# Ledger of designs, part 49: peptides against a protein of PDB entry 3HUF

Target 1, 320 residues: chain A of PDB entry 3HUF
Amino acid sequence: MWIIEAEGDILKGKSRILFPGTYIVGRNVSDDSSHIQVISKSISKRHARFTILTPSEKDYFTGGPCEFEVKDLDTKFGTKVNEKVVGQNGDSYKEKDLKIQLGKCPFTINAYWRSMCIQFDNPEMLSQWASNLNLLGIPTGLRDSDATTHFVMNRQAGSSITVGTMYAFLKKTVIIDDSYLQYLSTVKESVIEDASLMPDALECFKNIIKNNDQFPSSPEDCINSLEGFSCAMLNTSSESHHLLELLGLRISTFMSLGDIDKELISKTDFVVLNNAVYDSEKISFPEGIFCLTIEQLWKIIIERNSRELISKEIERLKYA

## One batch from the design tools (peptide; aimed at target 1 K45)

Design b2_p21_8_s2 (made by RFdiffusion4, then SolubleMPNN; its pose is not in this set)
Fold by OpenDDE base, seed 4:
Formats: structure tokens, C-alpha cells, sequence
Structure b2_p21_8_s2 (fold): chain B 320 residues (1-320), chain A 21 residues (1-21)
């Protein structure tokens, strides 16, 4: 989201969130959803127009800011952004930091992009929330992205957590739920005067982890916990691969179970499958190797003695 | 309109500047 602050108390010492929309900026406007009052005798009554666009799909993957447009309202001394005079028709900016100078005011408005990018675990929740979150200037999507800061887990009661949730946890993404999203939807009015009133996602995250026994106490308990082991991975997502890498596994990727020969079996401790392949191909499992799903692996990895448990299963099936 | 208000504000500012000279 965009946040503005200013020097010299020209914003009354307040930080403000700017959501997607249009704002008239000047000395003689009242702070509301479409106006920003700036207190200086050197600023015109109506000095500039700020327009913040909704997030693009590209912004979700890059963590780039919503486009910020600035137009001078034909003032005597103009408007500058990052020491450059704003053009007559206005200019658009994609920089994460903007220093906005209104006329001859010695104090600048500092706009900065606070990184917030929400990944959803399922398309149904994305469809429900994307429009509202985009209107807050929050990029949203389904696919894994290096720019993701938050992850909305799928809440199916009584089901195992998804691979996406497991991976989000291990990569230290803040896991959130619908309660946090509901709270975000209500903040538009309260954050006009104080950007610090944004809800703390870390509290939501802590509550999710505390109340769900499918999570370890920390990502650090699982990261590199299987260092030294080797696996073969079949018919898995990129998230599954990255998850196994974070466990410290040496990974070999195969297209089919038939690609696993005796030489490979001798070098591989276990095979990781998705649920569909595991259930359909049980009869085709190679002899003398431990095959499991990611969800089965996760149930082992969250245990304090995960290495011992995996070793016992490998030994049991290698000599069976 | 917003444009009319902006133009009004500009005229008022120009008049305020002339009164300071």
C-alpha cells in the first residue's frame, strides 16, 4: 500500500494510507477519501491531483507499487516528484519512494510503498476477496511469488493443510485467514489519519499456528531437518519441489515411476508423490523403496524426532 | 464542477497575491 508522510508538520504529523483512487491535494481542502489537506502558505488551495491505480497482475509477481499519477493543477510554482517537474499532462510513477514537492514549500510529501502482497491457496477465496483487496492497493494471486508477504490458507475443517500452506509456513510468509481479511476491509475510514492503525497480521498468524496442531512451533524446526537424505519426486508442483528443498533434501525429479531403476533406488532414500498418484499407482510402486505423499511426509517432519522416524521407515522398506 | 472550483480558487489566489503587493 502507499503511505504518505511529510516533513515540517505539513500533514499535521500524521501518516496516511492512500488507497487506489483520486485525491485533490491542497491547502484549502478537508481530509477525506478524496482529499489531502496540506498545511503550508506556499501551497495552493488546490495544488495537485494524486491518482493511485489498482494493482496489476505484474505487481503481484514483482512486488511493485500501484501506479502513482501526479498532476499539477496549473499552480504558479508547479509540482516536482523526485526533483523533476511534473509535466503539463501529469506523470506516472512506479518507484517505491516518491518525494513530492508542492510549489516552493520547503517540506516534501514522502510517499513510500509498504510491501503487501497476498497469495491465496484456492481460487474461490481469491474470487471472493480480490476485488476488495485490490481496492486497498493490495496485489493478489494464486501462484507462488517471491513478492508474496501474506498467505491465506484454505480452511477446510478436518483436512490436512495444503502443500501451499506448508511451503508458505517454511518460507516464513505470514499466514492469515478470513478474519484478517474482514478486518482489512473495514480500515478505510480509520487509516485516513493514522496509517499505524492497520491490523497486525502477525497476531493473526500466531493464533493460527497456536490453534492448529498441523504446524510446528517454528519454520526453523523443519528447515534443513532432512539434510543428508535423498528423494525422488514424481508429478509434483513447483511448490512441492521448493518445499522439499527447504527441508534440506537432495531431489531427483522423474516423469514416471518407471524411470526409477535399481541404480536410482540404491541412491534414493524415498519417493515423494502427490495424493492422486499415490492412490492410483500403489500397485506400481518400485520394490525396495519407501513411497509417501507430501502430506504424509509433513506429518513426520513436524515431529521432533523426524529424522529417526524417516530412517526407520527407510530401513523397514529397504529390507522388506 | 471540480474544474470550476479549481479555477475559482486560482482567481482568488491571484487576487490575494495582488493585495500583498
Amino acid sequence: as target 1 above (320 residues)
Amino acid sequence: SLEEEIEKDKKEEEEEEKLKE
Scores: peptide ipSAE 0.251, ipTM 0.842, DockQ to the pose 0.927
OpenDDE base, seeds 1, 2, 3, 5: peptide ipSAE 0.249, 0.238, 0.243, 0.242; ipTM 0.843, 0.839, 0.840, 0.840

Design b2_p21_8_s3 (made by RFdiffusion4, then SolubleMPNN; its pose is not in this set)
Fold by OpenDDE base, seed 5:
Structure b2_p21_8_s3 (fold): chain B 320 residues (1-320), chain A 21 residues (1-21)
Amino acid sequence: as target 1 above (320 residues)
Amino acid sequence: SLEKEIEEAKKEEEEEEEKKK
């Protein structure tokens, strides 16, 4: 989201969130969803127009800002952004920091981008929330991204956490739920005068972890917990591969169970399968290898004695 | 003073709202 602040109390000492939309900026406008009052005799009654675009698909992957357009409203002394005069037709900016000078005002409006990108685990929830979140200047998507700051867990009562949720947790993303999204949708009017009224996602996250026994106390309890072990994985998802890497596993990939030869078995402690393959091919598993799903692996790694549990299962099935 | 500029700006805003009525 874009946040503006200014020196010399020209914004009344307040910080403001700017959502996607158009704003008239000037001395003689009242603060609302489409106006920004700036208190200085050196500023025109109506001085500039700010237009913030909705996030692009690219912004979800890069964590880049919503495009910020500035137009001078034919003022005597013009408008500058980052010490450059705004062109007659207006200019567009993708920089994360903008220093906006209105006319001869000695104080500048400082606009800065606070990165917030929300990944969804469920396409139905994305479809429900994406429009509203985009109108808040928040990029949204389903795919993993290094720019993601938050992850929406689907609250289906009694369901196991997904691989996406497991990976989001280990990546130290803030896991949130529908309740936090509801709070975000309600703050639009209240944050006009005070950007500090933005809800704290960390409180939501702490409550999710505290109330769900499927999570360890911290990501650090699981990261590299299986260092020194080797696995073979069916080439399923990027998230699954990255999850196993974060556990400290050496990973070999295969395309089918038929590709698991004696050489691979000799170098592998266990095989990780997706649920569909595990359930359909249980009878055809290679002899002398421990096969499990990611969900079964997760149940082991969240235990304090995960290494001992894994070793015991390997021994049990390797010599069977 | 900034207070005086705020007060003058409020007064000009009130005068413009009265002119629009």
Scores: peptide ipSAE 0.024, ipTM 0.519, DockQ to the pose 0.053
OpenDDE base, seeds 1, 2, 3, 4: peptide ipSAE 0.021, 0.018, 0.020, 0.023; ipTM 0.495, 0.524, 0.490, 0.607

Design b2_p21_8_s4 (made by RFdiffusion4, then SolubleMPNN; its pose is not in this set)
Fold by OpenDDE base, seed 1:
Structure b2_p21_8_s4 (fold): chain B 320 residues (1-320), chain A 21 residues (1-21)
Amino acid sequence: as target 1 above (320 residues)
Amino acid sequence: SLEEEIEKDKLEEELEELKKK
């Protein structure tokens, strides 16, 4: 989201969130969803137009800002952005920090990008929320992204957390739920006057973790907790691979259970399988190797003695 | 319209500047 602040009380000492949309900026406008009042005698009644575009798909992956367009409204002294005069037809900016000077005003409007990118675990939830979140200037998607700041957990009562949720937790994204998205949607108008009224996702996250025994106390409890162990996995999902990497595992990949030869077994402590393969192939598992699902592995990892638990299971199957 | 208001404000600013000369 874009946030604007200014020196010299020209924004009345307030920080404001700018959502995607068009704003007339000037001395003689009233603050609302389409107007930004700036208090200076050196600023025209209607000085500039700011246009913030909705996020692009690329912005979800890069964490880049919504495009910020500035047009001078044919003022005598013009408008500058980052010390450069805005062109007659307006200019577009993708920088995360903009210093906007209106005419000869000695004080600048400082615009900065607060990164928020929301990943969804399922396409149904994305379809439900994407439009509303994009109108808040929040990029959304399904795929893993290095720019992801928040992850929407699908709460089914009594269900195990998904691999996506596990990975989101370990990569230190803020896990949120539908209740937070609802709350976020209601504050759009209230944050116009005060950007500090933006809801804190960390409170939602703390409540999720506190009320769900499937989460460890912190990501740090699990990160590198299995350092020194080796596993083999089916090359099925990138998230599963990244999850196992964050646990500190050495990972070998295979295409089928038939590719698990004696050499791979000799170098591997355990095999990680998805639920479908585990359930279908349970009778045909190679002898002398510990096979488990990601969900079974997660149940071990969240325990304080995870290393001892894994070691015991490996030993039991080597001697069986 | 918004465009008409913007144009009116521009004309008023030009008039105010002409009065300062």
Scores: peptide ipSAE 0.095, ipTM 0.747, DockQ to the pose 0.704
OpenDDE base, seeds 2, 3, 4, 5: peptide ipSAE 0.047, 0.084, 0.050, 0.062; ipTM 0.660, 0.744, 0.666, 0.711; seed 4 fails the geometry check

## One batch from the design tools (peptide; aimed at target 1 I43 K104)

Design b2_p22_1 (made by RFdiffusion4)
Pose (drawn by RFdiffusion4):
Structure b2_p22_1 (pose): chain A 301 residues (1-255, 262-274, 288-320), chain P 22 residues (1-22)
Amino acid sequence: MWIIEAEGDILKGKSRILFPGTYIVGRNVSDDSSHIQVISKSISKRHARFTILTPSEKDYFTGGPCEFEVKDLDTKFGTKVNEKVVGQNGDSYKEKDLKIQLGKCPFTINAYWRSMCIQFDNPEMLSQWASNLNLLGIPTGLRDSDATTHFVMNRQAGSSITVGTMYAFLKKTVIIDDSYLQYLSTVKESVIEDASLMPDALECFKNIIKNNDQFPSSPEDCINSLEGFSCAMLNTSSESHHLLELLGLRISTFMKELISKTDFVVLNGIFCLTIEQLWKIIIERNSRELISKEIERLKYA
Amino acid sequence: EEEEEEEDLEENDEFDEEKEEE
């Protein structure tokens, strides 16, 4: 999401989260859902228009920002963005840091993008919530992405968690649920400061894993719990390979050395396991000679 | 420097007023 703040007291010492839409910025304008007051002698009463475009699907994968546009409103002293004068017809920016000078004001409005891309575990969930989050400047998607910062697990309806959830937990993604999304549906009309929505997501995550037999205490105890072991799988996607790597496994991808060297086969007279079955063991017992002894029992037998 | 800033303020006010009249 986009945030602005400034040095001096030109934004009254406050920061602000800017959602997709348009803002009029100037000396004689009141701070509301569509106006931003910036007080300085050289800033025109209505000085600049900031237009933030809604996100594209590609931004969910790249982590790129919503397009930020600035128009100078035929002002006395002009507008610059990153030291470039804003021409008529305005300019658009896809960088993550923007220094915006209004008139001759010695203090710049500093706009910066905070990473926030939300992965859903369920297509019906994505379709229900995507438009809401896109209007806040939050890209969403279903497939794996390296720019994902949060993962929405399905309602844990007294049942096992999905591989998408296990993977998000291991790669240290913040796991959230419907209750946090309901909070996000509150905030479009609001004028709130930088980092206003982020801590609640961490609180939601910390509460989810508490008293939960689908999760251990931390991603740290899960990571490299199966070091010394090896495995094999058919056409391993880079995500499942990375998931198994995070468990400390040695992996051999296939399309007398696939059988005796390899301790077990991970799926989707050899011994086979699903990742769902492997997660049950990855939690269960205690030590390295216990939590990886139940997996060593399933191999010999 | 202070006088230059006051002059910029007056010129800006006059400019904004002309725009309002249009």

Design b2_p22_1_s1 (made by RFdiffusion4, then SolubleMPNN; from b2_p22_1, 8 letters changed)
Fold by OpenDDE base, seed 3:
Structure b2_p22_1_s1 (fold): chain B 320 residues (1-320), chain A 22 residues (1-22)
Amino acid sequence: as target 1 above (320 residues)
Amino acid sequence: MEEEEEKIEKENEEFDEKKELE
C-alpha cells in the first residue's frame, strides 16, 4: 500500500494510507477519501492530483507498487517528484519512494510503498476477496510468489492443512484467515487519517497458531529439523520441493515409481508421495523403502522428537 | 522565513485569483 508522511507538520504529524483512487491535494481541501489537506502557506488551495491505480498481476509477482500518477493543477510554482518537475499532462511513477514537493513548500511529502501481497490457497476464496483487496491496493494471486507477505488459509473444520499452508508457514509468511480479510474490508475509512490504525496481521497469525494443533510454535521448530536425511519425490510440485528443502532434506527427484531402483533406495531414507499416487500405487511400492505422503511427513515434523520418529520408521521397514 | 512564506502566499493567492477569473 502507499503511505504518505511529511516533515514540518504539513500533514498534521500523521501518516496516511492512499488506496487506489484519486486525491485532490492542497491547502483548502478537507481530508476525506478523495482529498488530502496539506498545511502550508506556500502551496495552492488545490495544488496537485494524485491518482493511484489498482495493482496489476505483475505487481503480485514483483511486489512492486501500484502506479502513482501526479498531476500539477496548473499552479504558479508547479509540483516536483524526486527533484524533477511534473509534466503538464502529469507523470506516472513506479518507484517505491517518492519525494513530492508542492510548489515552494520547504517540506516534502514522502510517499513510500509498503509491500503487501496476499496469496490464496483456495481459488474460490480468491474469487470472493480479490476485488475488495485490489481496491485496497493489495495484489492477490494463487501461485507462489517471492513477493508474498500474507497467505490465506482456508478454515475447513477438521481438514488437514495443505502443502501450500505448510510451505507458507516455513517461509515465515504471515498466515491469515477469512476473519482478517473481513476486518481489512472494514478499516478503509478509519485508516484515512492514520496509517498506524491498519490491523495487525501478526495478532491474527498468533491466534491461528495457538488454536490449531497442526502448527508448531514457530517455523524455526521445523526448519532444518531433518538435516542429514535424504528423500526422493515425484517431480510434481515446486512448492513440495521447496517445502522439503526447508526441512533440510537432500532431495532426489524421479518421474515414475518405476524409476525407484536399488541405487536410489540405497541413497534414500524415504519416498514422499502425493495422496493420489500413495492411494493408487500403495500395492506396487518398492520393497525396503519407507513411503509416506507430505501430510504424513508433516504430522511427524510437528512432533518434538521428529528425527527419532522418522528414524524408527526407516529402521522398521529396512529390517522387516 | 515567515516573511518569505507570506510573500509566497500572496503570490499564490494572486495567481489563483487570476486563474478563477479566466
Scores: peptide ipSAE 0.323, ipTM 0.875, DockQ to the pose 0.744
OpenDDE base, seeds 1, 2, 4, 5: peptide ipSAE 0.322, 0.322, 0.319, 0.320; ipTM 0.875, 0.875, 0.874, 0.874

Design b2_p22_1_s2 (made by RFdiffusion4, then SolubleMPNN; from b2_p22_1, 9 letters changed)
Fold by OpenDDE base, seed 2:
Structure b2_p22_1_s2 (fold): chain B 320 residues (1-320), chain A 22 residues (1-22)
Amino acid sequence: as target 1 above (320 residues)
Amino acid sequence: MEKEEEEIEKENEEFDKKKELE
């Protein structure tokens, strides 16, 4: 989201959040959803127009800012952004930091981008929330991105957490739920004059982890916990692969159970399968190898003695 | 500072008035 602050008292000492939309900026405007009052004798009554665009699809992957347009409202002394005079038709900016000078005002308005990018675990929730979140200037998507800051889990009562949720946890993404999204939706109707009034996602996350026994106490308890072990996995998802990498596993990939030959068995401690393959092929598993699902692996990893538990299961099948 | 701000204010007011008349 864009946040503006200013030197001196020209913004009344407030840090204001700017959502996507159009703002008239000047001395003789009243602060509302479309106006920004600037208290200076050196600026025009109506001095500039700020226009913040909704996030692009590219912004979800890059964590880049919503485009910020500045237009001078044909003032005597003009408008500058980053010491450059704004063109007669206005200029657009993608920099994360903007120093906006209105006329001869000795104080600048500082606009800065605070990154917030929300990944969804399922397409249904994305479809429900994406429009509202984009209107807050928050990029949204389904695919993993290095720019993701938050992950929305679906609260299904009594279900195991998904691989996406497991991976989001291990990569230290802030896990949030529908209650947090509902709270964010109320923010749209308010003129947020103080950026500190944004709802705390970390409090939501702490409550999720505290109330769900399927999470370890920290990602650090699981990261590299299986270092030195080797697994084979079905080439199903990138998230599953990245999850196993974060556990410190050496990973071999195969396309079918028929590709599990004696050579692969000799190099592999266990095989990781998805639920569908595990349930359908359980009777046809190769002899002498430990097969488990990601969910079964997760249940072992969240235990304090995960390495001992895995070793015991491997030994049980090698000597059987 | 105050005198310079008052001059700038006056210059803005004169400019704005001229623009409203054009």
Scores: peptide ipSAE 0.282, ipTM 0.851, DockQ to the pose 0.695
OpenDDE base, seeds 1, 3, 4, 5: peptide ipSAE 0.280, 0.279, 0.050, 0.282; ipTM 0.851, 0.850, 0.629, 0.852

Design b2_p22_1_s3 (made by RFdiffusion4, then SolubleMPNN; from b2_p22_1, 8 letters changed)
Fold by OpenDDE base, seed 3:
Structure b2_p22_1_s3 (fold): chain B 320 residues (1-320), chain A 22 residues (1-22)
Amino acid sequence: as target 1 above (320 residues)
Amino acid sequence: SKEEEEKIEKENEEFDEEKEKE
């Protein structure tokens, strides 16, 4: 989201969120959803127009800002952005930090981009919320991205957490739910005058973790918890691979269960399978190897004695 | 300086008033 602040109390000492939309900026405008009052005698009554575009799909993957357009409203002293005069037709900016000087005002408006990118685990929830979140200047998507800051889990009562949720937790994204999204949808008007009124997702996250026994207390409890063990997995998803890597596992990949030879078994402590393969091929599992699903592995990892538990299961199958 | 600010203010007000008359 774009946030503006200014020196010299020209914004009344307040920070403001700029959602996608158009704003008239000047001395003689009243603060509302489309106007920004700037308190300086050197600023025109109506000085500039700011236009914030909705996020692009590219912005979801890059964590880049919504495009920021600035137009001078034909003022005597013009408008500058990052010490450059704004062109007569206006200019567009993709920089994460903008110093906006209105005329000869000795104080600048500082616009900065706070990165917030929300990944959804469920396409139905994305379809429900994407439009509203985009109108807040929040990029949204389904695919894993290095730019993701938040992850929406679906609260299905009694369902196991997904691999996406597990990975989101371990990579230290803020896990949120539909209750937080509902809250975000209501605050749009209240945060116009004070950006500090933006709801803290960390409180929602803490409550999710506290109330769900499928989560450890912290990502640090699981990160590298299986260091020194080796696994093999089907080359099915990048998320599954990254999850296992964050556990500290040495990972070998295979294309089919038929590729699991004696050499691979000798170097591998266990095989990680997806649910579909586990259920369909459990009769044809190679002898002398421990096969489990990611969900079964997760249940072991969240235990305090995870290393002992996995060692016992490996031994049980090697010496049976 | 305060005098420079007052000059800038006046010059800006005069310009805004002229533009409102066009």
Scores: peptide ipSAE 0.325, ipTM 0.886, DockQ to the pose 0.729
OpenDDE base, seeds 1, 2, 4, 5: peptide ipSAE 0.325, 0.321, 0.323, 0.325; ipTM 0.888, 0.886, 0.887, 0.884

Design b2_p22_1_s4 (made by RFdiffusion4, then SolubleMPNN; from b2_p22_1, 11 letters changed)
Fold by OpenDDE base, seed 1:
Structure b2_p22_1_s4 (fold): chain B 320 residues (1-320), chain A 22 residues (1-22)
Amino acid sequence: as target 1 above (320 residues)
Amino acid sequence: SKEEEEKIEKENEEFDKEQEKK
């Protein structure tokens, strides 16, 4: 989200969130959803127009800001952004930090981008929330991104957390739920004058983890916990692969259970399967190899003695 | 300075009035 602040009390000492939309900025405007009052005699009554665009799909993957357009409203002294005069037709900015000077005002408006990108675990929740969140200047998507800061946990995914949720947790993404999204949808008007009124996602996250026994105490308890073990997996999802990498596993990939030969078995401690393959092909598992689902693996890795538990299961099946 | 602000204010007001007449 874009946040503006200023020196010299020209913004009345307040930090303001700018959502996607258009704002008239000047001395003789009243603060509302479309106006920003600046308290200085050195600026015009109506000085500039700020226009913030909704986030693009590219912004979700890059963590870049919503496009910030500045137009001078034909003032005597003009408008500058980062010491450059704004062109007559206006200019657009994608920098995360903007120093905006209105005319000869000795104090600048500082605009900065606070990165917030929300990944969803399912298409249905994305479809429900994406429009509202985009209107808050929050990029949204389903795919993993290095720019993702928050992850919406799917509570309806049954008795176990999803691979997406597991990976988001280990990646140290802030896990949130629908209650947090509901709260975000209601604050749009209340946070106009005070950016500090934005809800704390970390509190929501702490509550989710505390109230769900499917999470370890910290990501650090699981990261590299299986270092030195080797697994094989179906070449199905990037998230599953990255999850297993974060556990410290050496990973081999295969296309079908029929591709699991004696050589692969000799180099592999266990095989990781998705639920559909595990349930349908359980009778056709290769002999002498431990096969488990990601969800079964997760139940082991959240235990303090995960290495000993895995070793015991490998030995049990090797000598059975 | 306060005097400089008052000068800038007058210059802005004069300019705004000239633009309203075009």
Scores: peptide ipSAE 0.227, ipTM 0.837, DockQ to the pose 0.654
OpenDDE base, seeds 2, 3, 4, 5: peptide ipSAE 0.217, 0.218, 0.223, 0.221; ipTM 0.830, 0.830, 0.834, 0.833

Design b2_p22_2_s2 (made by RFdiffusion4, then SolubleMPNN; its pose is not in this set)
Fold by OpenDDE base, seed 4:
Structure b2_p22_2_s2 (fold): chain B 320 residues (1-320), chain A 22 residues (1-22)
Amino acid sequence: as target 1 above (320 residues)
Amino acid sequence: EEEEKKLKEKLEKEKELLEKEP
């Protein structure tokens, strides 16, 4: 989200969140959803127009800012952004830090981008929330991205957490739920005066972990917990591969169960399968190798003795 | 100290501008 602050109390010592929309900036405007009052006599009554665009699809993958347009409103001394005079038709900016100078005011408005990108595990939840979150200047998507800061877990009552949720947890993404999204949708008016009123997602995350026995106490309990073990995985998803890497596993990939030869078995401690392949192909599993799902693996890795549990299962099936 | 000095110089420039603009 865009946050503005200013030197010399010209913003009344307050930080303000700027959501997508158009703002008239000046001395003689009243602070509201479309106006930013700036307290300086060197600033025109109506000095500039700020326009913040909604996030692009690219912004979700890059963690880049919503486009920030600045137009001078034909003022005597103009407007500058990053020491450059704003053009007559206005200019657009994609930098994460903007120093905005209004006329001859010696105090700058500092606009900075606080990255927030929400990944969804469920397409239906994305469809429900994307519009509202985009109107907050929050990029949203389904695909894994290095820019993702938050992850909305799929809540199915009585189901295991998804691979996406497991991976989001291990990569230290803040896991959130629909309750946090609902709260975010209501804050738009309350945060106009004070950006510090933005809800803390970490409290939501702590509550999710505390109330769900499928999570370990921390990602650190699981990261590299299986270092030294080797697995084979069907080349199905990047998230599953990255999850297994974060466990410290050496990973071999195969395209079909028929590609699991004696050489691969000799170098592999266990085979990781998706649920569909595990359930359909149980009869076709190679002899002498431990086959399990990612969900079954997750149930083992959240245990304090995960290495001992895995070792026992490997031994049981190598000698069966 | 250097930030406080810059802020003080900016405040004096603002005062000078306030005196020159009717």
Scores: peptide ipSAE 0.036, ipTM 0.674, DockQ to the pose 0.166
OpenDDE base, seeds 1, 2, 3, 5: peptide ipSAE 0.000, 0.035, 0.035, 0.035; ipTM 0.257, 0.665, 0.663, 0.665

Design b2_p22_2_s3 (made by RFdiffusion4, then SolubleMPNN; its pose is not in this set)
Fold by OpenDDE base, seed 5:
Structure b2_p22_2_s3 (fold): chain B 320 residues (1-320), chain A 22 residues (1-22)
Amino acid sequence: as target 1 above (320 residues)
Amino acid sequence: KEEEEKKKEEEEKKKKLLENEP
């Protein structure tokens, strides 16, 4: 989201969130969803127009800012951004930091981008929330992205957490729920005057982790917890591969269970399968190898003695 | 001391802005 602050109390000492939309900036406007009052005698009654675009699809993957357009409203002394005069037709900016000078005002408006990018675990929740979040200047998507800051957990009652949720947890993404999204949607008017009223997701995250026994106390409890072990996995999802890498596993990939030869078995401690393959192929598993699902692996990983549990299960099947 | 000087310079700039009509 864009946040503006200003020197010399020209914004009344307040920080303001700028959501996607158009703002008239000037001395003789009233602060609202479309106006920014700037208190200076050196500023025109209506001085500039700021236009913040909604996030692009690219912004979800890059964590880039919403495009910030500045237009001077035909003022005597113009408008500058980052010491450059704004062009007659206006200019667009994708820099994360903007120093905006209105006319001869010795105080600048400082705009900075606070990165927030929300991944969803399911398409239904994305479809429900994407429009509202995009109107807050928050990029949204389903696919994994290095730019993701928050992850919306799929609330299926009575199911294990998804691989996406497991991976989001291990990569230290803030896991949130629909209650936080609802709260985000309600603060839009209150944060016009004070950007500090933006809700903290960390409290929501702490409550999710505390109230769900499927999570360890921290990602650090799981990261590299299986260092020194080797697994083979079916080439299914990138998230599954990255999850196993974060556990410290040496990973071999295969395309079918028939590709699991004696050589692969000799260097592999266990095989990780998706649920569909595990359930369908359980009778055809290679002899002398431990096969499990990611969800079964996760249940072992969250235990304090995960390494001992894995070792015992490997031994049980090597000597059977 | 540098923060106090910066604050004084901002107050003096603020005062000049309040005195100058456009």
Scores: peptide ipSAE 0.028, ipTM 0.479, DockQ to the pose 0.422
OpenDDE base, seeds 1, 2, 3, 4: peptide ipSAE 0.000, 0.018, 0.027, 0.016; ipTM 0.263, 0.442, 0.428, 0.399

